# Peptides against a protein of PDB entry 5TDY: the designs that were tried, part 37

Target 1, 88 residues: chain A of PDB entry 5TDY
Amino acid sequence: EKKIDGRRKAAVLLVALGPEKAAQVMKHLDEETVEQLVVEIANIGRVTPEEKKQVLEEFLSLAKAKEMISEGGIEYAKKVLEKAFGPE

## One batch from the design tools (peptide; made by RFdiffusion4, then SolubleMPNN)

Design b2_p18_5_s3 (from b2_p18_5, 6 letters changed)
Fold by OpenDDE base, seed 3:
Structure b2_p18_5_s3 (fold): chain B 88 residues (1-88), chain A 18 residues (1-18)
Amino acid sequence: as target 1 above (88 residues)
Amino acid sequence: SEEEEAKLIAEIIKEWLA
């Protein structure tokens, strides 16, 4: 399994969410971070199925570990993100 | 809500970038 840097993971997720949802997310980030992510998104290139899987799984893992969402919330997030990433 | 969802995602992204 290839390691994905944080910037790449963020870019993959934001692209999957689409511009509308990505914009909502980025409202919670500082200006400098947003600018950096925009660059990463612009240069994202090809996103492999493995990357999509890793990003989704790590997101859910971190959210659960930080108790940011309930079990039901995890299920919901999983469905939303899987839909956003699209079928393989 | 969509705003709450966006905030949650942003928090994870912040951790990835830290």
Scores: peptide ipSAE 0.710, ipTM 0.947, DockQ to the pose 0.712
Fold by OpenDDE base, seed 5:
Structure b2_p18_5_s3 (fold): chain B 88 residues (1-88), chain A 18 residues (1-18)
Amino acid sequence: as target 1 above (88 residues)
Amino acid sequence: SEEEEAKLIAEIIKEWLA
């Protein structure tokens, strides 16, 4: 499995979420980080199915490991993200 | 909530960027 750069993972996730949700997320990031991510998003190019899968799995893994959300919340997040990464 | 979800996602992103 190919390791994905952190900036790349973030960009992939934000693009998948769509502009409105991505904007909500970025409100919680500092301005400089937002600007950097915007650049990454602008240059994201093609996102492979493998990348999408890795990003989703890593997100869920980290969220669970940090106990940021309950088990039920993990399942909910999974559904939301899977929908976001789905075909448009 | 959507806000809570956004915050969670942001925290994970911060981890990726650390």
Scores: peptide ipSAE 0.709, ipTM 0.947, DockQ to the pose 0.692
Fold by OpenDDE base, seed 4:
Structure b2_p18_5_s3 (fold): chain B 88 residues (1-88), chain A 18 residues (1-18)
Amino acid sequence: as target 1 above (88 residues)
Amino acid sequence: SEEEEAKLIAEIIKEWLA
């Protein structure tokens, strides 16, 4: 698999979430970071199914490792993200 | 909730950017 840059991973995720939810996420980031991510999103180009899969899997893995959500929450998050990404 | 979801995602993004 191809290694994905952190900025790219963030951009892929935010685009998949849609503008409304992405905006909610960005409220938790500092202004400079938001500006940087906006640039990445603007230049995201084509996102491959493999990239989407990698981003989703890493997100869930990190969420579990940090125990940020319960097991049930992980399943819920998975469903939400799967709907957001959708098939290419 | 939407707020909890947004906060969780933001925390992961912060790690990706660190």
Scores: peptide ipSAE 0.707, ipTM 0.947, DockQ to the pose 0.698
Fold by OpenDDE base, seed 1:
Structure b2_p18_5_s3 (fold): chain B 88 residues (1-88), chain A 18 residues (1-18)
Amino acid sequence: as target 1 above (88 residues)
Amino acid sequence: SEEEEAKLIAEIIKEWLA
């Protein structure tokens, strides 16, 4: 398993969410961070199935570990993200 | 809500960028 750069993970997630949802997320980030992520997104190239899997699993793991959402919320978030990534 | 979901995702992204 290859370690993914943090900015790469963020870009993969944002692209998967689509431009509308990505914009909703990015409005909670500072301007400099947004500019950096826009560059990453513009140069994202091909996202492998392995990267998608790693990003999704790490997101859910972090959300659960920090107790940001309930157990039921984790399952809901998983469904939302899986829908965003779509089938290969 | 969609807004709360967006906030959650943003917080995780901040962790990745820290």
Scores: peptide ipSAE 0.710, ipTM 0.947, DockQ to the pose 0.694

Design b2_p18_5_s4 (from b2_p18_5, 7 letters changed)
Fold by OpenDDE base, seed 4:
Structure b2_p18_5_s4 (fold): chain B 88 residues (1-88), chain A 18 residues (1-18)
Amino acid sequence: as target 1 above (88 residues)
Amino acid sequence: SAEEEAKLIAEIIKEWLA
């Protein structure tokens, strides 16, 4: 399994969410971080199915580990993200 | 909600960039 750097993971997730949801997310980030991510998004190129799977799984894992959402919330988030990424 | 969803995702992204 290829290791994905943090900037790439973030860009993959944001692109999958679409511009509207991505903008909502980036409102919680500082200006410099947003600028860096915009550059990554602009140069994202092709995103492989493996990258999408890796990003989704790590996101859900971190969310659970930090107890940021309930178990039911995890299932909901999974459904939302799966719809955003789309089937491969 | 959309707000809570966005906040959750942002926090994870911050972790990835740390």
Scores: peptide ipSAE 0.703, ipTM 0.947, DockQ to the pose 0.718
Fold by OpenDDE base, seed 3:
Structure b2_p18_5_s4 (fold): chain B 88 residues (1-88), chain A 18 residues (1-18)
Amino acid sequence: as target 1 above (88 residues)
Amino acid sequence: SAEEEAKLIAEIIKEWLA
C-alpha cells in the first residue's frame, strides 16, 4: 500500500466529516495547525478509495491502541466515519 | 456526544501531525 503523510490523512478525514464537524474538531487544535490543515484541505484534489480506506482503518486502530474510547464507542465511531466517507 | 467525538478525532489528528 502507498504511504500517506500525516497532513494528507488529516485533510482527508476533515473533508469527509463535512464543514460543521470539521470545525468542531479544529477547535481542539492550535491556530498554526489549523492554518496548515486549511491549506491541505484547499489542495486536497482527488481522494482515492484506497486513501479513504487507509485513513479510516488507521483512525480506528489508533483509537483502540490508546484506549481513548470504550469498545462500544469504537463501534459507534466506525459507523459515523463510514457514513461520513460514504460509498464509492 | 458531538463534542466527545470531535475531541477524539482531534487527538488522532495530533498524533498524525506529530
Scores: peptide ipSAE 0.710, ipTM 0.947, DockQ to the pose 0.714
Fold by OpenDDE base, seed 5:
Structure b2_p18_5_s4 (fold): chain B 88 residues (1-88), chain A 18 residues (1-18)
Amino acid sequence: as target 1 above (88 residues)
Amino acid sequence: SAEEEAKLIAEIIKEWLA
């Protein structure tokens, strides 16, 4: 497994979400962070299936660990993100 | 909700960028 830096993970996720949902997320980030992420997105290049899987799995893992969502919401979140990523 | 989802994702992104 190749290690993915945080900036890359964030960019992968935001691109997968699409511009509308990405904008909803970004409104919760400070302006400097948004600008940095926009640069990362602009230079994202090809996102491999492996990267998408890693990002999704780590997202769910962190969400669980921090109890940000209920256990019942995990499956929902997984489905939402998988649909956003689309098939490869 | 969409807003709740957005907040969750933003928090995870903040962790990735920390």
Scores: peptide ipSAE 0.706, ipTM 0.947, DockQ to the pose 0.714
Fold by OpenDDE base, seed 1:
Structure b2_p18_5_s4 (fold): chain B 88 residues (1-88), chain A 18 residues (1-18)
Amino acid sequence: as target 1 above (88 residues)
Amino acid sequence: SAEEEAKLIAEIIKEWLA
């Protein structure tokens, strides 16, 4: 497994969410961070299926570890994100 | 809600960028 840097993980996730949802997410980030992420998104290139899987799993793992959502919520989030990423 | 979902995702992204 190849380690993905944080900036890339964020960019991959935002692209997968689509422009509307990505915009909603970025409203919670500071302006400088948004600008940096926009650059990463612009230069994202090809996102491999492996990267998508890794980003999704790391997202869910982190959300669970921080107890940000209930167990049922995790399953819901998984479905939402899988739908956003699209079929592989 | 959409807002709650967006906020959750943003918090995770902040962790990745920290």
Scores: peptide ipSAE 0.712, ipTM 0.947, DockQ to the pose 0.713

Design b2_p18_6_s1 (from b2_p18_6, 6 letters changed)
Fold by OpenDDE base, seed 5:
Order: structure tokens, then C-alpha cells, then sequence
Structure b2_p18_6_s1 (fold): chain B 88 residues (1-88), chain A 18 residues (1-18)
């Protein structure tokens, strides 16, 4: 599989979430980071199903690895993201 | 929250791109 740049992974995820959810996420980022991500999103181009799959799988892996996050929180996030990346 | 969790992982991805 193709290696995905971290900035692109973030952009792919945010686009998959949709504008409303993406906005909620970006409220937790500093202004400079938000501006960077907006640029990445604007230049995202075509996102392949493989990229979406890779991003989702890595996200879930990282989320599950975080000890400070409750299991309930992880499961909820998983469900939300699976819906975002799932069939339209 | 879900937004906080996602934001934290995005931060990690951005750090790896530095």
C-alpha cells in the first residue's frame, strides 16, 4: 500500500467527517493548524477508497492505543467514524 | 469527546509530517 503523508491523512479524515463534524474537531486545534488543514483540504483532490481505508484503520489503531481514553469513548468514536467512511 | 479524540490523533499525524 502507498504511504500517506500525515497532513493528507488529517485532510482525508476531516473530509470524511463532513463539514459540521470537521468544524467541531478543528475547534480543538490552534489557528495556524486550522489554516494549514484548510489548505490541505482545498488541495485534497481525489481520495481513493484505499486511502480512506488506510486512514480509518490507522485512526482506530491509534485511538485504541491511547490509555487515557475510556473504552466507551473509543467505541463511540469508532461508530461515528465508520459511518463517516461507510457507504453514502 | 469524539472531537477531542480525533483532534489529538490529527495532531500526531501533523507532527509526523514535520
Amino acid sequence: as target 1 above (88 residues)
Amino acid sequence: SEAELIAEIIKEWLRESE
Scores: peptide ipSAE 0.685, ipTM 0.932, DockQ to the pose 0.675
Fold by OpenDDE base, seed 4:
Parts: C-alpha cells; sequence; structure tokens
Structure b2_p18_6_s1 (fold): chain B 88 residues (1-88), chain A 18 residues (1-18)
C-alpha cells in the first residue's frame, strides 16, 4: 500500500463527495485552508481506483472512531463507498 | 454534523502533511 500525502487524501475525498457536499464541508474550514484545498483539487490529476479506495477506507475508519460524535457521517461514508465500489 | 465530521478528518490529514 502506497503512502498518500494528507493534502492529496483531502483532495481525493472532496472530489469523491461531489461539489455540493464538498462545499458544505469547506464551510467548516478557514479561508487559507480552503484556498489550499482548491489548488490541490485543481491539480489532482489522475486519481487511481486504488487511491480512491484507500482514501475512502481510511476516511470510513476515522469516521467510525468518531461515531459517538456523528452517526450520520458514518452512514454517509458507507453510501460513498457503496456508490464508488459497491458493497465490500 | 456530517459535514463537520468530514471537515475534522480533513483537518487531521492536513496536520499530518505539515
Amino acid sequence: as target 1 above (88 residues)
Amino acid sequence: SEAELIAEIIKEWLRESE
């Protein structure tokens, strides 16, 4: 498994979420961070299925660790994975 | 919220990239 830079992981996730959901997420980030992420997204280039799967799985794992905070977030993560790769 | 959870995880990823 290849190590993915954190900035890259964030960009991959945001693109996977789609523009509407990504915009909602970015409302919780400071202006400078948003600008950085926009640049990363603009230069994301090719995202391999392996990268996408790896990022989404890590996201799901981290979301589960925060389940007591947001159950809905975990359900969304499951939907994203299902949409992208089908049931695992 | 859902968006907040995702944002928090993104923040963690950005911290590891520092």
Scores: peptide ipSAE 0.683, ipTM 0.934, DockQ to the pose 0.660
Fold by OpenDDE base, seed 3:
Structure b2_p18_6_s1 (fold): chain B 88 residues (1-88), chain A 18 residues (1-18)
Amino acid sequence: as target 1 above (88 residues)
Amino acid sequence: SEAELIAEIIKEWLRESE
């Protein structure tokens, strides 16, 4: 498994969410961070299925750790996000 | 907030990249 840079993980997720949802997320970030992410998104290039999988799994793990999603909701959240990432 | 949760996770990812 290849290690993914944190900036890349963020860019992959934001692109998967789409511009509308990504914009909502960025409202919670400071201006400098937003500018940084826009650059990363602009240079994202090709995103492999492996990267998508890794980003999704880590996101779900962190979300669960923050107790924002229950054990029973983890699979549901995974399916929703997988749809956002698009078919492989 | 879903957006807020995602933002917090993104912040964590950015911190690890510093």
Scores: peptide ipSAE 0.686, ipTM 0.934, DockQ to the pose 0.667
Fold by OpenDDE base, seed 1:
Structure b2_p18_6_s1 (fold): chain B 88 residues (1-88), chain A 18 residues (1-18)
Amino acid sequence: as target 1 above (88 residues)
Amino acid sequence: SEAELIAEIIKEWLRESE
C-alpha cells in the first residue's frame, strides 16, 4: 500500500463524514488549520477505495491505541465511519 | 465526544505532515 500524506488523510476522512459532521470536527481545530484543510478538501480530487480503507483502518488503530474510547465506543465509531464511507 | 476524538486524530495526522 502507498503511504498517504497526513493532510490528505484528514481531507479524505472529512469528506467521507459529510459537511455536517466535518463541520463539527473542525470546530475543534484552530482557524488556520481549518483553512488549510478546506484547501486540501477543495483539491482532493479522486479518492480511491483503497485510500478510504487505509484512512479508516488507521483511524481506528489510532483511536484504539489512545484508549480514549471503550470497546463499545470503538465499535460505534466504526459503524459511524463505515456508514459515512458507504458500504465497503 | 466523537467529534473531539476525530479532531485529535486529525491533529496527529497533520503533525506528521509538518
Scores: peptide ipSAE 0.690, ipTM 0.934, DockQ to the pose 0.669

Design b2_p18_6_s2 (from b2_p18_6, 7 letters changed)
Fold by OpenDDE base, seed 3:
Structure b2_p18_6_s2 (fold): chain B 88 residues (1-88), chain A 18 residues (1-18)
Amino acid sequence: as target 1 above (88 residues)
Amino acid sequence: SEAEEIAEIIKEWFEESK
């Protein structure tokens, strides 16, 4: 697998979450981070299935590792993965 | 919240990119 820049990982994730959830997430970030994310999303270009899978799997792993995340949050993460890779 | 936890992960990724 290829190493993905952290800013790009974030952009890929937010696009996968959809605009509504992405907006909710961004409300918890500082203005500079949001500005950088918007630029990354605007320039995201092509996202390969492999890249998206890599990002979402890492996200899920990190979410599971967080002791403060609720079970509902973990289930949400699983649904994101299913929407990303399930039949469309 | 879910959104808050996701934001924390994104913050980690951004720090990684510095």
Scores: peptide ipSAE 0.680, ipTM 0.932, DockQ to the pose 0.700
Fold by OpenDDE base, seed 4:
Structure b2_p18_6_s2 (fold): chain B 88 residues (1-88), chain A 18 residues (1-18)
Amino acid sequence: as target 1 above (88 residues)
Amino acid sequence: SEAEEIAEIIKEWFEESK
């Protein structure tokens, strides 16, 4: 497994979420973070299936760890992962 | 919210990159 920079993880995730959901998420980020994300997304280049899977699985794991806070995040993570790669 | 939780994860990833 290749280590992915955190900023890149975020960019990969947002792209995977699609523009509509990504926009909703970015409303909860400060201006500086948004600006950085925009740059990362603009320069994301090619995202390999392996990289995308790695990011989404980590996202799912983190969302599950926050289940006591928001189950909605867990369900969305599952949906994103399922949509991207289907059931394992 | 769902979007808020995703944002928190992104924030964590950004901090990780610092």
Scores: peptide ipSAE 0.675, ipTM 0.932, DockQ to the pose 0.702
Fold by OpenDDE base, seed 1:
Structure b2_p18_6_s2 (fold): chain B 88 residues (1-88), chain A 18 residues (1-18)
Amino acid sequence: as target 1 above (88 residues)
Amino acid sequence: SEAEEIAEIIKEWFEESK
């Protein structure tokens, strides 16, 4: 498994969430972080299935740890995000 | 909110990139 830069992980996630949700998320970030994210998103290039999987799994793990999702709801969340990522 | 918590995760990812 290749390590993914944190900024890239964030960019991958935001792209997957879509522009509307991404915008909502970025409202909670400082301007400098937003600027960096915009650059990362603009230069995201190709996101491999492996990267998508890694980012999704790490996100879900962190979200679960923050009790954003229940154990029973993790599969649902995974499906939603996978659909958001689109076909590969 | 969900968006706020997602943002916190992103902040964590940014910190690890420093």
Scores: peptide ipSAE 0.679, ipTM 0.929, DockQ to the pose 0.684
Fold by OpenDDE base, seed 5:
Structure b2_p18_6_s2 (fold): chain B 88 residues (1-88), chain A 18 residues (1-18)
Amino acid sequence: as target 1 above (88 residues)
Amino acid sequence: SEAEEIAEIIKEWFEESK
């Protein structure tokens, strides 16, 4: 497993979520973070399947660990993973 | 919401990079 920069992890996740959901997420971020994130997304380059899987799995793990994350949020994360790597 | 919860994780990742 390769170490991934935090900003890159965020960019990979948002791209995986799609533009509609990504936009909803960014409504909850401060202006500076959004600007940095947009730059990261614009320069994301090649994202390997391994990197994408690593980011999404870490995301799911963090979601489960957060006390304020609802079961609905966890189920949503699972659906994202299924869309990314599950059967067609 | 899911969006709000995801944003919190992203914030943590950004702090990690600072």
Scores: peptide ipSAE 0.679, ipTM 0.933, DockQ to the pose 0.687

Design b2_p18_6_s3 (from b2_p18_6, 7 letters changed)
Fold by OpenDDE base, seed 1:
Structure b2_p18_6_s3 (fold): chain B 88 residues (1-88), chain A 18 residues (1-18)
Amino acid sequence: as target 1 above (88 residues)
Amino acid sequence: SESEEIAEIIKEWFEESK
């Protein structure tokens, strides 16, 4: 497993969430962070299946820790997000 | 909200990149 830069993880996640949800999320970030994210997204290039998997799993782990999702809802959330990533 | 908590995760990821 290759370590992914945090900014890249964020960019990968936001792209997967789609423009509408990404916009909602970015409303809660400071302007400088948003600018950096936009740059990362603009230069995201190719996201490998492994990167997608790593980002998704880490996100779900953190989301679970924050009790955003129940343990029983992890698989559902994973399917939703994986579907959002779309085929490659 | 969900968006707020996602943003917090992103903030954490940005911090680790510093």
Scores: peptide ipSAE 0.678, ipTM 0.929, DockQ to the pose 0.679
Fold by OpenDDE base, seed 5:
Structure b2_p18_6_s3 (fold): chain B 88 residues (1-88), chain A 18 residues (1-18)
Amino acid sequence: as target 1 above (88 residues)
Amino acid sequence: SESEEIAEIIKEWFEESK
């Protein structure tokens, strides 16, 4: 497993979520973070399946560990993973 | 909401990159 920069992880996640959901998420971020994120997304380049999987799995792990995350949030994350890597 | 919760994790990822 390769170490992934935090900003890159965020960019990979947002791209995976799609533009609509990504926009909803960014409404909760400060202006500076959003600007940096947009740059990261614009320059994301090649994202390997392994990298994408690593990011999404880490996200799910963090969501489960965070007590403020509801059961619904966990279910949503699972759906995202299924759409990304599950059967078509 | 899911979006709010996702944003919190993203904030953490950005902090680790500083």
Scores: peptide ipSAE 0.678, ipTM 0.933, DockQ to the pose 0.684
Fold by OpenDDE base, seed 4:
Structure b2_p18_6_s3 (fold): chain B 88 residues (1-88), chain A 18 residues (1-18)
Amino acid sequence: as target 1 above (88 residues)
Amino acid sequence: SESEEIAEIIKEWFEESK
């Protein structure tokens, strides 16, 4: 497993979530972080399936560990994974 | 909210990149 830069992980995730959800998420970030994310997304280039899977799985793991994330949110994340890679 | 929690994860990822 290749180590992925945190900023890149964030960019990969936001792209995977789609523009609507990404916009909702970015409403909770400070201006500087948003600006950095926009740059990262603009320069994301090619995202390999392995990289995308790695990011989404890490996200899912972290999301499950959060007490305040809804079951619906977890299911949404699972759906994103399934749409990208199919069942495992 | 879900979006807020996702944002927190992103913040964590940004911090690890520093």
Scores: peptide ipSAE 0.679, ipTM 0.932, DockQ to the pose 0.682
Fold by OpenDDE base, seed 3:
Structure b2_p18_6_s3 (fold): chain B 88 residues (1-88), chain A 18 residues (1-18)
Amino acid sequence: as target 1 above (88 residues)
Amino acid sequence: SESEEIAEIIKEWFEESK
């Protein structure tokens, strides 16, 4: 497993969420963070299947810890995000 | 909200990158 920079993880996630949801999320971030995210998204380039899987699994783990999703919804959420992000 | 909580995760990732 390769270590992924936190900013890149965020960019991968936001792209997977789609522009509308990503915009909603970014409303809760400060201006500097948003600017950095926009740059990261613009330069996201190729995302390997392994990298995508790694980011999504970490996100789902954190989301579960925050009780955002139930255990039964993890696999579903993963598939939704992967479909939204699309193949690289 | 869900969006707010997702933002918190992103904030954590950004702090990780500092």
Scores: peptide ipSAE 0.679, ipTM 0.931, DockQ to the pose 0.667

Design b2_p18_6_s4 (from b2_p18_6, 6 letters changed)
Fold by OpenDDE base, seed 1:
Structure b2_p18_6_s4 (fold): chain B 88 residues (1-88), chain A 18 residues (1-18)
Amino acid sequence: as target 1 above (88 residues)
Amino acid sequence: SESELIAEIIKEWFEESK
């Protein structure tokens, strides 16, 4: 498994979520972070299925660790994100 | 909210990139 830069992980996730949801997320970030994300998204290039899988799994792991989402909620989130990423 | 949660995780990812 190849390590993915944190900024790239964020870009991959936001692209998968789509522009509407990505915009909602970025409203909670400071301007500097948003600017960096925009650059990362603009230069994201090809996102492999492996990267998508890694980002999704790490996201779900972190979300669950924060205990802000129930186990059932995690499954729901997984389905939503999988649909967002689309089949590869 | 969901967006807030995602944002917090993104912040963590950015911190690890520093």
Scores: peptide ipSAE 0.682, ipTM 0.933, DockQ to the pose 0.703
Fold by OpenDDE base, seed 3:
Structure b2_p18_6_s4 (fold): chain B 88 residues (1-88), chain A 18 residues (1-18)
Amino acid sequence: as target 1 above (88 residues)
Amino acid sequence: SESELIAEIIKEWFEESK
């Protein structure tokens, strides 16, 4: 698999969440980060199915590590987020 | 919150990119 830049991972996730949820997330970020994210989103171009998969899997892994989701909820969360990313 | 969680993960990704 190809390594994805962290900024791009964030952009991919935010686009998948939609503008309303993305805005809520950005309220928790500093101004510089938000500015960088806006640039990345504007230049996101095509997002491959592999990128979407990688971003989703890493997100779930990190969320689990932060104990925000239970191990039994991983598959459920994956399905919810996959729906947000759209079919491929 | 969910948004806060996502933001924290994004922060980690940005630090990774520095």
Scores: peptide ipSAE 0.680, ipTM 0.933, DockQ to the pose 0.706
Fold by OpenDDE base, seed 4:
Structure b2_p18_6_s4 (fold): chain B 88 residues (1-88), chain A 18 residues (1-18)
Amino acid sequence: as target 1 above (88 residues)
Amino acid sequence: SESELIAEIIKEWFEESK
């Protein structure tokens, strides 16, 4: 498994979410973080299937750890994000 | 909210990149 830079993980996730949802997320970030994210997104290039998988799985793991979503919610979120990342 | 959760996770990812 290739280690992904944290900033890249964030960029991958935001791109998958789409501009509308990404904008909502960015409202909760400080200006410096947003600026960095914009740069990362602009230079994201091609995201491999493995990167998509890693980002999704780590996101779900962290989301579950924060107990913000139920087990059923995790499964739902997984499907939504998998769809957002696009079919392979 | 969902957006807040995602934002918090992104913050963590950025911190690990420092």
Scores: peptide ipSAE 0.682, ipTM 0.933, DockQ to the pose 0.698
Fold by OpenDDE base, seed 5:
Structure b2_p18_6_s4 (fold): chain B 88 residues (1-88), chain A 18 residues (1-18)
Amino acid sequence: as target 1 above (88 residues)
Amino acid sequence: SESELIAEIIKEWFEESK
């Protein structure tokens, strides 16, 4: 497993979500973060299947840790995000 | 909301990159 930079993880996730959902997420970020994120997205280059998997798994882990959604909600979120990332 | 949760996690990822 290769370590992924935090900003890159964010970029990978937002690209996977698509422009519409990404825009909704960015509404909750400060201007500086948004600007940095846009740069990261612009320079994202090739995203490997391994990176996508790592980002998704870490996201779900963090979401669960925050206890903002039930365990059943985690499974639902996983399906939604996996659909966004595409079948791989 | 889902977007709020995602945003919070993204913020954490950015902080770890500083």
Scores: peptide ipSAE 0.680, ipTM 0.933, DockQ to the pose 0.707

Design b2_p18_7_s1 (from b2_p18_7, 5 letters changed)
Fold by OpenDDE base, seed 4:
Structure b2_p18_7_s1 (fold): chain B 88 residues (1-88), chain A 18 residues (1-18)
Amino acid sequence: as target 1 above (88 residues)
Amino acid sequence: SPEEIAEIIKEWFEESKK
């Protein structure tokens, strides 16, 4: 898989979450980080299904480690991603 | 939660600084 810069991963995730949820998340970040994220989002360009899948899977893995979601939820989400962002 | 998601983003940003 292609290595993705951390700032890029964050931008992809926030766009995937939508503006409302993204705004809620950014309230917990320092001003400098928010400014950088806004720039990254503004310059996100095209996000391939593979890139989006990679970011979301990593997010799910980290979310599991933080006990944010159940194992079953992660497996289901992975199947959804596989179906939606798999080979076209 | 939004806070927990933010923590993940913070980790990604720290990763990008390396």
Scores: peptide ipSAE 0.669, ipTM 0.928, DockQ to the pose 0.668
Fold by OpenDDE base, seed 1:
Structure b2_p18_7_s1 (fold): chain B 88 residues (1-88), chain A 18 residues (1-18)
Amino acid sequence: as target 1 above (88 residues)
Amino acid sequence: SPEEIAEIIKEWFEESKK
């Protein structure tokens, strides 16, 4: 597993969420952060399946800690990611 | 929620500043 910069993780997540959901999320960020994210997204380049899987799994772990989703939902999501992108 | 997702992003940004 490779360490990913926090700004990069955020960009990968937002792209994965899609433009509609990403826009909703960015409404809760300050202008400076949004500007930085836009730059990161514009320069995101190629996102490997491994990188995407790593970011999404970390997101799911944090989401669980914040009780945003159920444990069962996380396990299901991880299985979907595994089937879609393969193992890390 | 979008707000909760944003909080995670904020945490990641703080990590990148360290």
Scores: peptide ipSAE 0.669, ipTM 0.927, DockQ to the pose 0.688
Fold by OpenDDE base, seed 2:
Structure b2_p18_7_s1 (fold): chain B 88 residues (1-88), chain A 18 residues (1-18)
Amino acid sequence: as target 1 above (88 residues)
Amino acid sequence: SPEEIAEIIKEWFEESKK
């Protein structure tokens, strides 16, 4: 597994969430962080399915740890990711 | 929530600074 820079992970996640949701999230970040994220998103280039899967799985793991989602929710999401971004 | 998602992003940013 390739290590992904934290800023890169954030950019991948926000792009995956879409512009509306990303904007909602960014309202909770300080101005400098937002500016840095915008730069990362602008230079995101190509995101491989493997990279996207890795980021989303880590996000789900962290979300579960923060009790943002139920166990059933994370398991279902993982199944979706496996089918959408699994072996090619 | 958007705020909770932002918390994760903040952690990733701090991770990137290491």
Scores: peptide ipSAE 0.669, ipTM 0.928, DockQ to the pose 0.690
Fold by OpenDDE base, seed 5:
Structure b2_p18_7_s1 (fold): chain B 88 residues (1-88), chain A 18 residues (1-18)
Amino acid sequence: as target 1 above (88 residues)
Amino acid sequence: SPEEIAEIIKEWFEESKK
């Protein structure tokens, strides 16, 4: 597993969420962070399935820690990710 | 929620500063 820069992880996540949800999330970030994210997204380049899977799995792990979703929901989401971006 | 997702983003950004 390759280490991914935090800003890169954020960009990958926001792109995965789609423009509408990403916009909602960005409303809760300070101006500097938003500007940096926009640059990161603009220069995101190629995102491998492995990288995307890694970011989303870490996101789900953090979501669990923050009690954002149930354990069952997280496990189901991981299964969906495995089917969509599975082993390469 | 979008707010909770933003909290995770903030943490990742702080991680990048270290």
Scores: peptide ipSAE 0.668, ipTM 0.927, DockQ to the pose 0.674

